Peptides against a protein of PDB entry 2N1D. Designs and how they scored, part 28

Target 1, 169 residues: chain A of PDB entry 2N1D
Amino acid sequence: EVKVKIPEELKPWLVDDWDLITRQKQLFYLPAKKNVDSILEDYANYKKSRGNTDNKEYAVNEVVAGIKEYFNVMLGTQLLYKFERPQYAEILADHPDAPMSQVYGAPHLLRLFVRIGAMLAYTPLDEKSLALLLNYLHDFLKYLAKNSATLFSASDYEVAPPEYHRKAV

## One batch from the design tools (peptide; aimed at target 1 K11 L80)

Design b1_p20_1_s1 (made by RFdiffusion4, then SolubleMPNN; from b1_p20_1, 9 letters changed)
Fold by OpenDDE base, seed 3:
Formats: C-alpha cells, sequence, structure tokens
Structure b1_p20_1_s1 (fold): chain B 169 residues (1-169), chain A 20 residues (1-20)
C-alpha cells in the first residue's frame, strides 16, 4: 500500500463530512457549486502563477488529469457512504454522460486521497515516477488545506427528505 | 465504501473524537 498523508487540518473535515452524512443524514448538494474539475483547474492555474526554475507545467497538467481520472473511476465504488447511494443513482440517471468530476465537489475529492494509495499500489510506476506523483499529490493536498475555508463547509450539505431516508437505509 | 468508512473510523480515534 502506498501511503498518502492527509494534512492535519483536513483530517477533522473528513470526520465532519462522515458525520454529516452518516449520522446527521445529510447530503452534499449536487451538482456541486464548485466541482472537482474547477478545483483542479484552479490548482493548475495556481501552480502556473507561482512559477519556479523548473518547468513543471506539463507535469502539473498530467497530475491534474490523473487525479480527475482516478476520481471518476473511484467515486461510485469507493468514495460514497451507504447513505449517499440513492443520490448517486439519481445523479447517474439525470447525468448519464457526465463525469462525476463535473458533479461532485471538494469533500468527495478529499475522500479520494484517503483511498488513492491503495489504487496506486497497483499502478505500473517505477519508484521515481511514483515518488514524483506522490509529491504532487501531497502538494495538491496542501493546496486544498490552504483553501479549506472556501472548499469545505457544512453549509454545502442539506438534510435529506423523509422519502430519501426510506430508500437509503 | 466500507474501506473508506474504516479509514474514517481510524481518523476519529486518532483525533480522539467521541464514538457513535
Amino acid sequence: as target 1 above (169 residues)
Amino acid sequence: MKALEEEIAKLKEELGSAGD
């Protein structure tokens, strides 16, 4: 297993996110006001604006593309709590051709990094490539932490209606 | 989803959060 370290300031959010959904029976508002695609785009632009001696623009774009790909693959199978399954089914029905990175937002994206390490263990990457990827993933997580006040909020969740409860439990 | 749940449970313990 490949270990991806979550910033300390984001760990409480993961717990709050879980609590909102599983204990409080709330749902993240979908489609997200700020979806995964936009978050990744902002990150890429942020990296470009910073600039450094190393021309890593191509690498950033590849990392962004990779994160998006992983998210879209893993969302439905690994990143949802049981209570969210009916919502996901509705999303699939309403947006059959839309990648989930255009529907879901920061909380679910953060969940990816809880599980992405397990997936990376099966990728055919050499040691150097894997290390480089991990560095970028950690860099991205730092970006999420830096912008956590705007990306993670309980106000983005809503109490699920009674009819939803009946089909979710 | 089960694996995620388990990881979050570990985080709760790490942070000293109250149980369910």
Scores: peptide ipSAE 0.430, ipTM 0.853, DockQ to the pose 0.075
OpenDDE base, seeds 1, 2, 4, 5: peptide ipSAE 0.420, 0.415, 0.421, 0.427; ipTM 0.850, 0.852, 0.858, 0.856

Design b1_p20_1_s2 (made by RFdiffusion4, then SolubleMPNN; from b1_p20_1, 9 letters changed)
Fold by OpenDDE base, seed 4:
Structure b1_p20_1_s2 (fold): chain B 169 residues (1-169), chain A 20 residues (1-20)
Amino acid sequence: as target 1 above (169 residues)
Amino acid sequence: SAALDAEIEEIERELGSAAD
């Protein structure tokens, strides 16, 4: 098993997100005002602006690409609560060819890191590569934590209408 | 905290639930 440690700063939000969706029956506003693509781009630019070497810049780009790919592959099957399924169906209908990284935002991106460890466990990576990847994943999570005030807000959610509740079961 | 970690474990179990 590969465990990706969630920063303590983000743990409360992860729980709040869970509570908003599953208990309060709210939905994250989609398409996201700031989607995953944008967040990853900001991270990449942030890393590049800090005077990293060319090699580190390349690594950042690869990590960003990897996170994006994992997110797009996993969103529909791994990163949604049951209550969000009707919303996802609507998104697929409205955006059939759009990657989910262009639709969803920070909360769902954070959920990726709850599940990505299990996926990485089945990925053939040598010890050095895995360590490097984990370091970057943790670095990215630290970035999310640093920007949590702007990336995570309950105001980005809204109460699902009654007609939605009927579809969600 | 231990409480948060326990809730995150529950989150992990619930994510991807009832996938089509």
Scores: peptide ipSAE 0.587, ipTM 0.919, DockQ to the pose 0.780
OpenDDE base, seeds 1, 2, 3, 5: peptide ipSAE 0.587, 0.580, 0.579, 0.582; ipTM 0.918, 0.918, 0.917, 0.919

Design b1_p20_1_s3 (made by RFdiffusion4, then SolubleMPNN; from b1_p20_1, 7 letters changed)
Fold by OpenDDE base, seed 1:
Structure b1_p20_1_s3 (fold): chain B 169 residues (1-169), chain A 20 residues (1-20)
Amino acid sequence: as target 1 above (169 residues)
Amino acid sequence: SEEMEKRLEEIKEELGSAAD
C-alpha cells in the first residue's frame, strides 16, 4: 500500500468528523456550501498565483482532475459511514446526473486521503512518477491544513431529524 | 500520538466497510 501522510493539523478533524456522524448522529449539510469542485479550483488558482511555469500549471491541473476523479469514483462506496447511507440515497435520487464533487465538501474530500493510498497501489505508475504524484497530493493536503479554519467546521453539520433516525435504524 | 493513529486506522476500516 502507498503511504499518504496526513498533516498533523488535520488528524483531529478526522476524529471530530467521525464523532459527529457516528456518535452524535449528525449529518453534513448537503449540498455543500463549498463543494469539492470549488475547493480544488481554489487550490489550482492558489498554485497558479505563485508564479509557476506553464508546465507546472499543467501538472497542477492534472492533479486536480485526478483528485476529482478519484473522489467521484470512491465517494459512494469508500468514503461514507453507515449512518450517512440514507442521505446518500436521497442525493442519488435528487441529483442522479451530478458528480459527487459538486455535492459534497471538505470533510468527505479529506476522507479520500485516508483511503486513496490503497487505490494508488494499483495505479500503473513507476516509482518516480508515483513519488511526484505523492508530492502533489501532500502539497494539496498542506493547502487544506493551511485553510482548515474555513474548510472544516462542526457548524456545517446538523442533527439528523427523527424521521431520518427511523430510516437509518 | 499512538492513540490518534489507532483511531485513524479504525476510521479507515469503518469507511471501507460501511456500504450495504
Scores: peptide ipSAE 0.634, ipTM 0.925, DockQ to the pose 0.730
OpenDDE base, seeds 2, 3, 4, 5: peptide ipSAE 0.633, 0.633, 0.629, 0.632; ipTM 0.925, 0.922, 0.923, 0.924

Design b1_p20_1_s4 (made by RFdiffusion4, then SolubleMPNN; from b1_p20_1, 6 letters changed)
Fold by OpenDDE base, seed 3:
Structure b1_p20_1_s4 (fold): chain B 169 residues (1-169), chain A 20 residues (1-20)
Amino acid sequence: as target 1 above (169 residues)
Amino acid sequence: MEELERKLEEIKEELGSAAD
């Protein structure tokens, strides 16, 4: 398995996120005020503003596109707790053609990096390409950590109504 | 640290679970 290291600053948030959903029976407010698409766009712009070459800018865009693709593919099957399934079903019904990167936000994006390592292990990437990808993934995670105060907040969650509890664990 | 890493591993395994 490919190991993707989560920054120490973000590890407690993953636990808080888990607690909010599983223990406190809250749900992340959807659609997200700041969705995955916007976070990735901000990252790309941030990298461009740091004086990257044309080739590096292209690489950043490719990485952003890849993260977005992985997120959209994995969200429904890999990145949700049981309690979030009814919410996800409602989102699919209300927005059948919308990519989940336009609906979900930073907490679920961070969950991607908890699970993406296993997926990368099954991708036909050579050693050099994989190393390059991992470097950018870690760079992006550092970006998330740097902006964690604005990206991760318990105030973005809300208590699920009683009727929701009847259809979710 | 050990408790945190253990919990993260549990989170990793719990993600993707289906609803009842």
Scores: peptide ipSAE 0.612, ipTM 0.915, DockQ to the pose 0.661
OpenDDE base, seeds 1, 2, 4, 5: peptide ipSAE 0.610, 0.612, 0.603, 0.611; ipTM 0.918, 0.917, 0.911, 0.917

Design b1_p20_2 (made by RFdiffusion4)
Pose (drawn by RFdiffusion4):
Structure b1_p20_2 (pose): chain A 169 residues (1-169), chain P 20 residues (1-20)
Amino acid sequence: as target 1 above (169 residues)
Amino acid sequence: DEDEENTELLEEDIEKAVEE
């Protein structure tokens, strides 16, 4: 199976997010302003601002769109805990206009890369095509971890009260 | 049942990612 090193800079964050959901019994039931699409656009424009190009412009642009669609096909199914089902239906009902790539903010973005490596093991392309994909994915994760201090806000996870657990049982 | 399976797969992949 494909071995992909998830950024060790973000591993503490991955464990932190998991720790909050499972151990800390905290849930993320609110729309974040610092959202995945905004970070995607920020990274997409970042590559352009350093070196204004046409050939790499659409390359970054569609790869970012690829992450967008990749995130959309996994977010509510593959990137979600069973304990997040109540908050999912809650946020979806309260804010049916807002995309999930926005309301779940940056903490849920890292989950995409954790699962996508497994699913891409069942769809094995050659090393070269996969290398270009992982190249840009790792490049994004490099930038992601670089600005992660003002990027991720796991502190918004609030402990789910017993009355709220009634929606999980 | 599906949510439990997906949660378990996500936790396994997180453990693998931490180990690597």

Design b1_p20_2_s1 (made by RFdiffusion4, then SolubleMPNN; from b1_p20_2, 6 letters changed)
Fold by OpenDDE base, seed 4:
Structure b1_p20_2_s1 (fold): chain B 169 residues (1-169), chain A 20 residues (1-20)
Amino acid sequence: as target 1 above (169 residues)
Amino acid sequence: DEDEANTAALEADIERAVAE
């Protein structure tokens, strides 16, 4: 099994996100004001600004592309609570060809990292490549933790209206 | 129910991730 450790700073947010959706019956506002694409772009630019070499820049871009792809593949089937399904259906209806990385934001991106380990376990990566990938994933998570004040906020959620509750049963 | 199963799996993984 491939283990992706979540930074301690982000663990409370996983709980808060879960609570907001499942217990408080709130929904993350979509489209996100800061979507996954932009978060990944900011991370890539951040890494580039740190004076990385060309090969490191290439590696970051590959990791960003990989995270984006995994997110887009997994969002609809593995990263949503049942309460969020009607919202997802609406998004698909309104934006049938849009990648979910352009719609969803940091909370759902963080959920990816609690599930991605199982997917990576079945990915044909050699030991060296897997270790490198894991290093970048943890590095990215550290970046999320560093910017958590701007990326994770309960104010990005809203109470679902009564008509939504009827659809979400 | 597939949605319930996915939700349960997600919750379980989050619980594990938080506990680690």
Scores: peptide ipSAE 0.720, ipTM 0.963, DockQ to the pose 0.854
OpenDDE base, seeds 1, 2, 3, 5: peptide ipSAE 0.714, 0.718, 0.718, 0.716; ipTM 0.962, 0.962, 0.962, 0.962

Design b1_p20_2_s2 (made by RFdiffusion4, then SolubleMPNN; from b1_p20_2, 9 letters changed)
Fold by OpenDDE base, seed 4:
Structure b1_p20_2_s2 (fold): chain B 169 residues (1-169), chain A 20 residues (1-20)
Amino acid sequence: as target 1 above (169 residues)
Amino acid sequence: DVDDANTAALEADIARAVAE
């Protein structure tokens, strides 16, 4: 098993996100004001600004690309609560060719790291490469935690209208 | 139901991640 540990600072948000969607019947506002692509770009730029070498910059870019790919693959099938399905269907209908990393934001990106461990377990990576990847994933999670005040907010959610409730059964 | 199963799996994984 590949274990991706969630920073303690972000654990409460996982609970709040779950509560907002499943119990309060709210939806994350889509398209996200700050989508996954932009978050990853900001992270990459943040790492570059820290004076990293070209090699480290390349590694960051590869990690960002990987996270983006995993997110786009997993969002629709692995990262949504049932209540969010009608919203997802609407997004697909309106933006059939858009990657979900351009639509969804930080909360759903955080959910990825809860589920990504199982996917990585089936990825043909050597031990050294896997360890390096995990280090970057944890580094990215640390970045999310550092910026949690701006990335995670209940104000980014809205109460779903009654019409939506009828679809989300 | 696939949606129910995925929701349950997601919730379980979140619960695990929070508890760790």
Scores: peptide ipSAE 0.710, ipTM 0.961, DockQ to the pose 0.827
OpenDDE base, seeds 1, 2, 3, 5: peptide ipSAE 0.704, 0.706, 0.706, 0.707; ipTM 0.960, 0.961, 0.960, 0.961

Design b1_p20_2_s3 (made by RFdiffusion4, then SolubleMPNN; from b1_p20_2, 9 letters changed)
Fold by OpenDDE base, seed 4:
Structure b1_p20_2_s3 (fold): chain B 169 residues (1-169), chain A 20 residues (1-20)
Amino acid sequence: as target 1 above (169 residues)
Amino acid sequence: DADAAATEALEADIARAVAE
């Protein structure tokens, strides 16, 4: 198993996100005001602004592309709570060709990093490449933690209507 | 049930990640 460590600052949010959805029966507002694509783009630009070389910029872009791809692949099958399934179904029906990285936001992106380790374990990456990837993933997580106040908020959730509740549970 | 299994797996992994 490939271990991806979650920053301490974000651990409480994982719990809050879980609580909002599963116990409070709320839904993250979709489409996200700030979607995964935008978050990743901001990260890439942030890294660029830190004075990285062109090579580092390219590497960041590749990592961003990879994160996006993994997110889009895993969202529907691995990153949703049962309560969120009707919402996801509606999104698919309304936007069948839209990548989920354009629909979902930071909370679901964070969930990816809880599950991505198992997926990476099956990738044919060499040790050096994997280590480099992990470094970038952790760097990105640190970025999320740094911007957690703007990226993670209970105000981005809303109480699901009764009709939704009935079809979800 | 794939949906239930996926939810349980996600919850378990989150719990583990938080506890680490």
Scores: peptide ipSAE 0.652, ipTM 0.951, DockQ to the pose 0.834
OpenDDE base, seeds 1, 2, 3, 5: peptide ipSAE 0.646, 0.643, 0.649, 0.649; ipTM 0.950, 0.949, 0.949, 0.950

Design b1_p20_2_s4 (made by RFdiffusion4, then SolubleMPNN; from b1_p20_2, 7 letters changed)
Fold by OpenDDE base, seed 3:
Structure b1_p20_2_s4 (fold): chain B 169 residues (1-169), chain A 20 residues (1-20)
Amino acid sequence: as target 1 above (169 residues)
Amino acid sequence: DEDERNTQALEEEIKRAVAE
C-alpha cells in the first residue's frame, strides 16, 4: 500500500472532524465557504509565488488537477460517514451538475489523503512518477497544515436538526 | 449496510493515520 503521511498538526483535526460528525451528530456547512477548488487554487498560486520554473508550475497544476479528480471521484463513495449521507443526497439533488470539489471543503479534502493511498496502489505509475506524486501530495499536506487555522474550524459545523438525525441513522 | 461498511473503513483508516 502507498503510504501518505498526515502532518502531526492535522491529526487532531481528523479526530475532531470524526467526533463532530459521528458522535456530536453535526454536519459540515455546505456549500463550503472555502471549497476544495479554491484551496487547490490557493496552493497552486502559493507554489507559483515561490519562484517555480515553468516546468515546475506545470507539475503543480497537474498535481492540483489530479487531487481534484480523485476528490470528485472518491467523495461520495469513500470520504463520507453514514451520518453525512442524507446531506450528500440533498447536495446531489440541489447541485446535480456541480463537482463536489466546488461544494465540500477542507475537512473532506483532508479525509481524501487518508484514503488516497489505497487508490494510488492500483494506479499504474512507475516508481519515479509515484515518488514525484507522493512528494507533491506531502507538500500539499504541509500547506494545509500551515494554513490549518483558517481552513479547519469547528465553527464550520452545525448541529443537525432532529428530523435529519432520524433519517441519517 | 454499505454506508456503514464505508464508514467503518474510513474510521479505521483515520485511526491508522492518526496512530502512525
Scores: peptide ipSAE 0.649, ipTM 0.954, DockQ to the pose 0.791
OpenDDE base, seeds 1, 2, 4, 5: peptide ipSAE 0.577, 0.585, 0.568, 0.643; ipTM 0.942, 0.944, 0.940, 0.954

Design b1_p20_3 (made by RFdiffusion4)
Pose (drawn by RFdiffusion4):
Structure b1_p20_3 (pose): chain A 169 residues (1-169), chain P 20 residues (1-20)
Amino acid sequence: as target 1 above (169 residues)
Amino acid sequence: EEEEEEEIEKIEEELGEASE
């Protein structure tokens, strides 16, 4: 199976997010302003601002769109804990206009790369095409971890009260 | 490093439970 090194800079964050959901019994029931699409656009324009190009412009642009659609096909199904089911229906009902790639903010973005390596093991392309994919994915993760201090806000996870657990049982 | 890998594997296995 494909071996992909998830950024070790973001591993503490991955464990932190998991620790908050499972161990700390905290849930993310609120729409974040720092959202995945905004970070995607930020990274997409970042590559353009350093070197204004046409050939790489659409390349970054559609790869970012690829992450967007990849995230959309996994967010509520493959990138979600069973304990986040209540907050999912809650946020979805309260804010039916807002996309999930926005309301769940940056902490849920890292989950995509964790599961996409597994699913892409069942769809094995050659090393070269996969290398270009992982190249840009790792490049994004490099930038992601670089600005992660002002990027991720796991502190918004709030402990789910017993009355709220009634929606999980 | 092995412990970090085990933690990541655990988190990975527990992700996607919402789809069950």

Design b1_p20_3_s1 (made by RFdiffusion4, then SolubleMPNN; from b1_p20_3, 9 letters changed)
Fold by OpenDDE base, seed 2:
Structure b1_p20_3_s1 (fold): chain B 169 residues (1-169), chain A 20 residues (1-20)
Amino acid sequence: as target 1 above (169 residues)
Amino acid sequence: SEEWEKEIAEIQAALGEAGE
């Protein structure tokens, strides 16, 4: 498969996120205070502020669009733990037409990069295009790592209520 | 990093069960 390297700074958070949900039976508060759309927009603006060329700006926009699309496609089927299923069902019921990139936030976005490698392996890209894409994905991950203090916090999680546990069992 | 590989593998295995 295609290897997407997660920055060392973010690996502990992946584990913490996993632990909060699966072991501590907490849920990420939804809708996210800062959703995926906002994070991607901030990244794009960050790249633009760095004085990129038009070509680079175009590439960034395409990458952002791609990440968003992959996230929206994969969230429900590949980026949730079993314990999060009832919450997702509630989100779909309450927001049937909303893309998940407008509902979920940084933790779930980070999970995308744990799973996206397998998806990219089946994408018909030439070596040059794949390398370029991977470079941008890694660049984005570096951005997440740089801003991890504001993007990732255990305070964004809450203990699931008893009624939720009944749904999750 | 060997430090996180085990946990990340478990994460990879645990993700994707929401659609089942």
Scores: peptide ipSAE 0.494, ipTM 0.889, DockQ to the pose 0.839
OpenDDE base, seeds 1, 3, 4, 5: peptide ipSAE 0.460, 0.490, 0.493, 0.457; ipTM 0.879, 0.890, 0.885, 0.877; seed 4 fails the geometry check

Design b1_p20_3_s2 (made by RFdiffusion4, then SolubleMPNN; from b1_p20_3, 11 letters changed)
Fold by OpenDDE base, seed 4:
Structure b1_p20_3_s2 (fold): chain B 169 residues (1-169), chain A 20 residues (1-20)
Amino acid sequence: as target 1 above (169 residues)
Amino acid sequence: DEEWEKRIAEIQAALGEAGL
């Protein structure tokens, strides 16, 4: 298994997110005020503003594209708690052609990095390429940690109505 | 950090249980 280190600043949030959904029976407000596409765009712009070379800029864009792709592929099957299933079904019905990166936000994006390690373990990447990818993923996570105050908030969650509870079995 | 390892394992186990 490939270990993706979560920044210390984000570890409590993963627990809080887990608690909000699974124990407090709350839902992240959708569509997200700041969706994954926007977060990734901000990151890319941030990296570009740091004076990256053309090669590094290309790498950032590739990483962003990769994260987006992984997120969109994995969201429905890998990044949701059971309680979120009815909400996801409603999202699919309301936005059938929209990528989930345009609907979901930072909390679900962070969950990707809890699961992505196992996925990367089965990629045909050589050691050097894998290390480079991991470095970029960690760099992105550091960015999330740096902006955690604006990206992660319990106020973005709401108590699910009783009608939802009946559907969430 | 042992507590974190247990907690993340719990989160990992809980994720993907949507059956979708």
Scores: peptide ipSAE 0.502, ipTM 0.901, DockQ to the pose 0.761
OpenDDE base, seeds 1, 2, 3, 5: peptide ipSAE 0.495, 0.489, 0.482, 0.492; ipTM 0.899, 0.898, 0.898, 0.899

Design b1_p20_3_s3 (made by RFdiffusion4, then SolubleMPNN; from b1_p20_3, 8 letters changed)
Fold by OpenDDE base, seed 4:
Structure b1_p20_3_s3 (fold): chain B 169 residues (1-169), chain A 20 residues (1-20)
Amino acid sequence: as target 1 above (169 residues)
Amino acid sequence: SEEWEKEIEEIRKALGEAGE
C-alpha cells in the first residue's frame, strides 16, 4: 500500500475535525472563507517565491492541479462524514456547476490525504514517478502544517440547527 | 504511533461509510 505520512502537527486536527462533525454534530461553515483553490494558489506562490527552476515550477503547478482534481473528484463520495451529506446536497443545489475546491476548505482538503494513498496504490505509476509524487504531496502537507494555525480552527465550525439534524438522521 | 494508527483508521472507516 501507498502510505502518505501526515505531519505530527496535523494529526490532532484530523481527530478534532472528526470529533467536531461526528460527535459534536457541527458543520464546517460553507462556502469556506478560504477555499481549496485559494490554499493551493498560496502554496504554488510560496513554492515559486523560493527560487525554483522553471522545471520545478512546472512540477509544482502539476501537483497543485493534481491535488485539485483529486479533491474535486473525491469530495462528494469519499471525503465527507455521514452527518455532512445533507450539507453537501444543499451545496450541490445552490452551486451545481461549481467545483468543490471553490466551496470547501482546509479541513476537507486534509481529509484527502487520509484517503488518497489507497487510490494511488492502484494508479499505474512507475516507482520513480510515484516516489516523486509522494515527495510533493508530503511537501504540500508540510506547508499545511506550517500554516495550520491560520488554516485550521474550530471557530470555522458551527453547531448544526435542529432542522438539519432531522435531515441528517 | 499505534494509537494514531487506530485513530486514523477510525477516520478512514467513518469517511468510507458516508460514501456508501
Scores: peptide ipSAE 0.532, ipTM 0.899, DockQ to the pose 0.735
OpenDDE base, seeds 1, 2, 3, 5: peptide ipSAE 0.525, 0.514, 0.527, 0.528; ipTM 0.897, 0.896, 0.895, 0.898; seed 1 fails the geometry check

Design b1_p20_3_s4 (made by RFdiffusion4, then SolubleMPNN; from b1_p20_3, 10 letters changed)
Fold by OpenDDE base, seed 4:
Formats: structure tokens, sequence, C-alpha cells
Structure b1_p20_3_s4 (fold): chain B 169 residues (1-169), chain A 20 residues (1-20)
């Protein structure tokens, strides 16, 4: 099993996100004001500004691309709560060709890292590659934790209207 | 940590087709 450790700062948010959607019947505002593409771009730029070598910059870009790809593949099938399905259907109708990394934001991106460990367990990676990937994933998560005050807020959610509730069940 | 494991299990169970 590949375990991706979630920073302590983000653990409460995952619970709050879960609670907001499943218990409080709220929805994350879409399209996100700051989408996954933007978050990943900011991370890449952040890493590049830290005086990293060209090799490290290349690795960052590859990791960003990988995270984006995993997110776009997994969002619709693995990163949504049941209550979010009608919203997702609407997004697909309104943005049929747009990658979900351009629509969804930090909370859903964070959910990826709850699931990605299991996915990586089935990915044939050598020990060195896996270690490197895990290091960058943890590094990215630390970046999210560092910026959690701006990336994660209950104010980005809103109570779903009654008509939505009917569609969700 | 054990408490977190329980919480993450609930989250994982609720994601995807598993529903709320």
Amino acid sequence: as target 1 above (169 residues)
Amino acid sequence: DEAWEAEIAEILAALGEAGE
C-alpha cells in the first residue's frame, strides 16, 4: 500500500468539506474562483522561484502534469460525494470539453490525495520513481497547507436549493 | 492518528459511487 500522508493542517478541512457536503447539504461554488489549474500553476511558479535547479524544475512540471491528469481522470468517478452528482452533471452540460481542473478547486483537489495512494499502488513504478513522486506529492500538500487560509474556506460553499435536493436523491 | 484513520475511512467510503 502506498500511503500519502495528509498534513495535520489539512485533516480538519477534509472533515469539514465532507461535513459541508454530506451533512449540511452545501455545494462548493462552481466554477471555482481559483481552479485546480491555477493552484498547480502557482505551486510550479512557487517552486521555480525558490532557486531550484533545472532538473528540479523539470520534475515539478512533471508532477504538476501528473496531478492534473490524475485529477481530471478521477474527479467524476472517485472524488465526488453523491450529493455533488447533480452539480457535476450540470458542469458537464455547460462545459462538455473542459477539463475538470479548470472548473473545480482546492477542496476537490485535496480529495484526490485521499484516493491517490490506492491508485499509485496499482501503478508500476520503480522504488526511486515512487519515492520521488511521494516526496513531491507531500511537498505539494505542504504547499496547500501553507496556503490553506486562502484555499480552503466554508464561505466557498453555499446551501443547495430545495430543487437541488430533489435531484440529488 | 487512530481518530483520523476513522475519519478518513468515512470520507473514502462516501466518495464516488459509495454515496453519502
Scores: peptide ipSAE 0.375, ipTM 0.860, DockQ to the pose 0.560
OpenDDE base, seeds 1, 2, 3, 5: peptide ipSAE 0.371, 0.362, 0.357, 0.367; ipTM 0.861, 0.859, 0.859, 0.863

Design b1_p20_4 (made by RFdiffusion4)
Pose (drawn by RFdiffusion4):
Structure b1_p20_4 (pose): chain A 169 residues (1-169), chain P 20 residues (1-20)
Amino acid sequence: as target 1 above (169 residues)
Amino acid sequence: VDEAEEALDEAMEEIEEELE
């Protein structure tokens, strides 16, 4: 199976997010302003601002769109805990206009790369095509971890009260 | 979906083990 190193800079954050959901019994039931699509656009424009190009412009643009669609096909199914099901229906009902790539903010973005390595093990391309994919994915994760101090806000996870657990049972 | 949620949880546990 494909071995992909998830940024060790973000591993504490991954465990932190998991710790909040499972151990701390905290849930993310609110729309974050610092959202995945905004970070995707920020990274997409970042590569352009350093070196204005046409050939790499659409490359970063569509790869970012790829992450967007990849995230959309996994967010509510593959990147979600069973305990997040209540908050999912809640946020979806309260804010039916807002995309999930926006309301769940940056903490849920890291989950994509954790699961996508597994699913791409069942769809094995050659090393070279996979290398270009992982190249840009790791490049994004490098930038992601670089700005992660003002990027991730796991502090928005609030402990789910017993009345709220009634929606999980 | 349940299997995917369990797999995500297992992946986080594996990451935690790597940090230990």

Design b1_p20_4_s1 (made by RFdiffusion4, then SolubleMPNN; from b1_p20_4, 9 letters changed)
Fold by OpenDDE base, seed 3:
Structure b1_p20_4_s1 (fold): chain B 169 residues (1-169), chain A 20 residues (1-20)
Amino acid sequence: as target 1 above (169 residues)
Amino acid sequence: MDEAAEELAKLFEEIRKELE
């Protein structure tokens, strides 16, 4: 397994996110006020502003594209708790062609990095390429931690109505 | 998949215990 380290600042949020959904039976409000696409764009712009334009095997834009792709592939199958599945089904029904990176936000994006390591273990990347990718992923996670006050909030969740509970069996 | 979600939840629970 490829180890992706979650910043200590974000681990409490992972617990809060889990608790809000599974124990408090709340749902993240969709579509997100700040979706994954926007977060990745902000990160890319942040990196550009710091002069990180050197040609590398994994440029910032490529990393952003990769994260987006992984998120869109894994959201529905890897990143949702059972309680969130009816909500996801509603999103698919209403927006069948919309990438989930345009619908979901920071909490679900953070969940990606809990699972992405296992997926990367099966990529045909050599050790050097994988190490470089991991460095960028960790850099992005540090960015999320730095901006956690604006990206993660319990106010982005809402109590699911009784009719939803009946669907979330 | 629900199994994957449950494994993730277990990880979160472990983190929660460490925070308490």
Scores: peptide ipSAE 0.056, ipTM 0.706, DockQ to the pose 0.696
OpenDDE base, seeds 1, 2, 4, 5: peptide ipSAE 0.038, 0.052, 0.020, 0.032; ipTM 0.661, 0.704, 0.511, 0.657

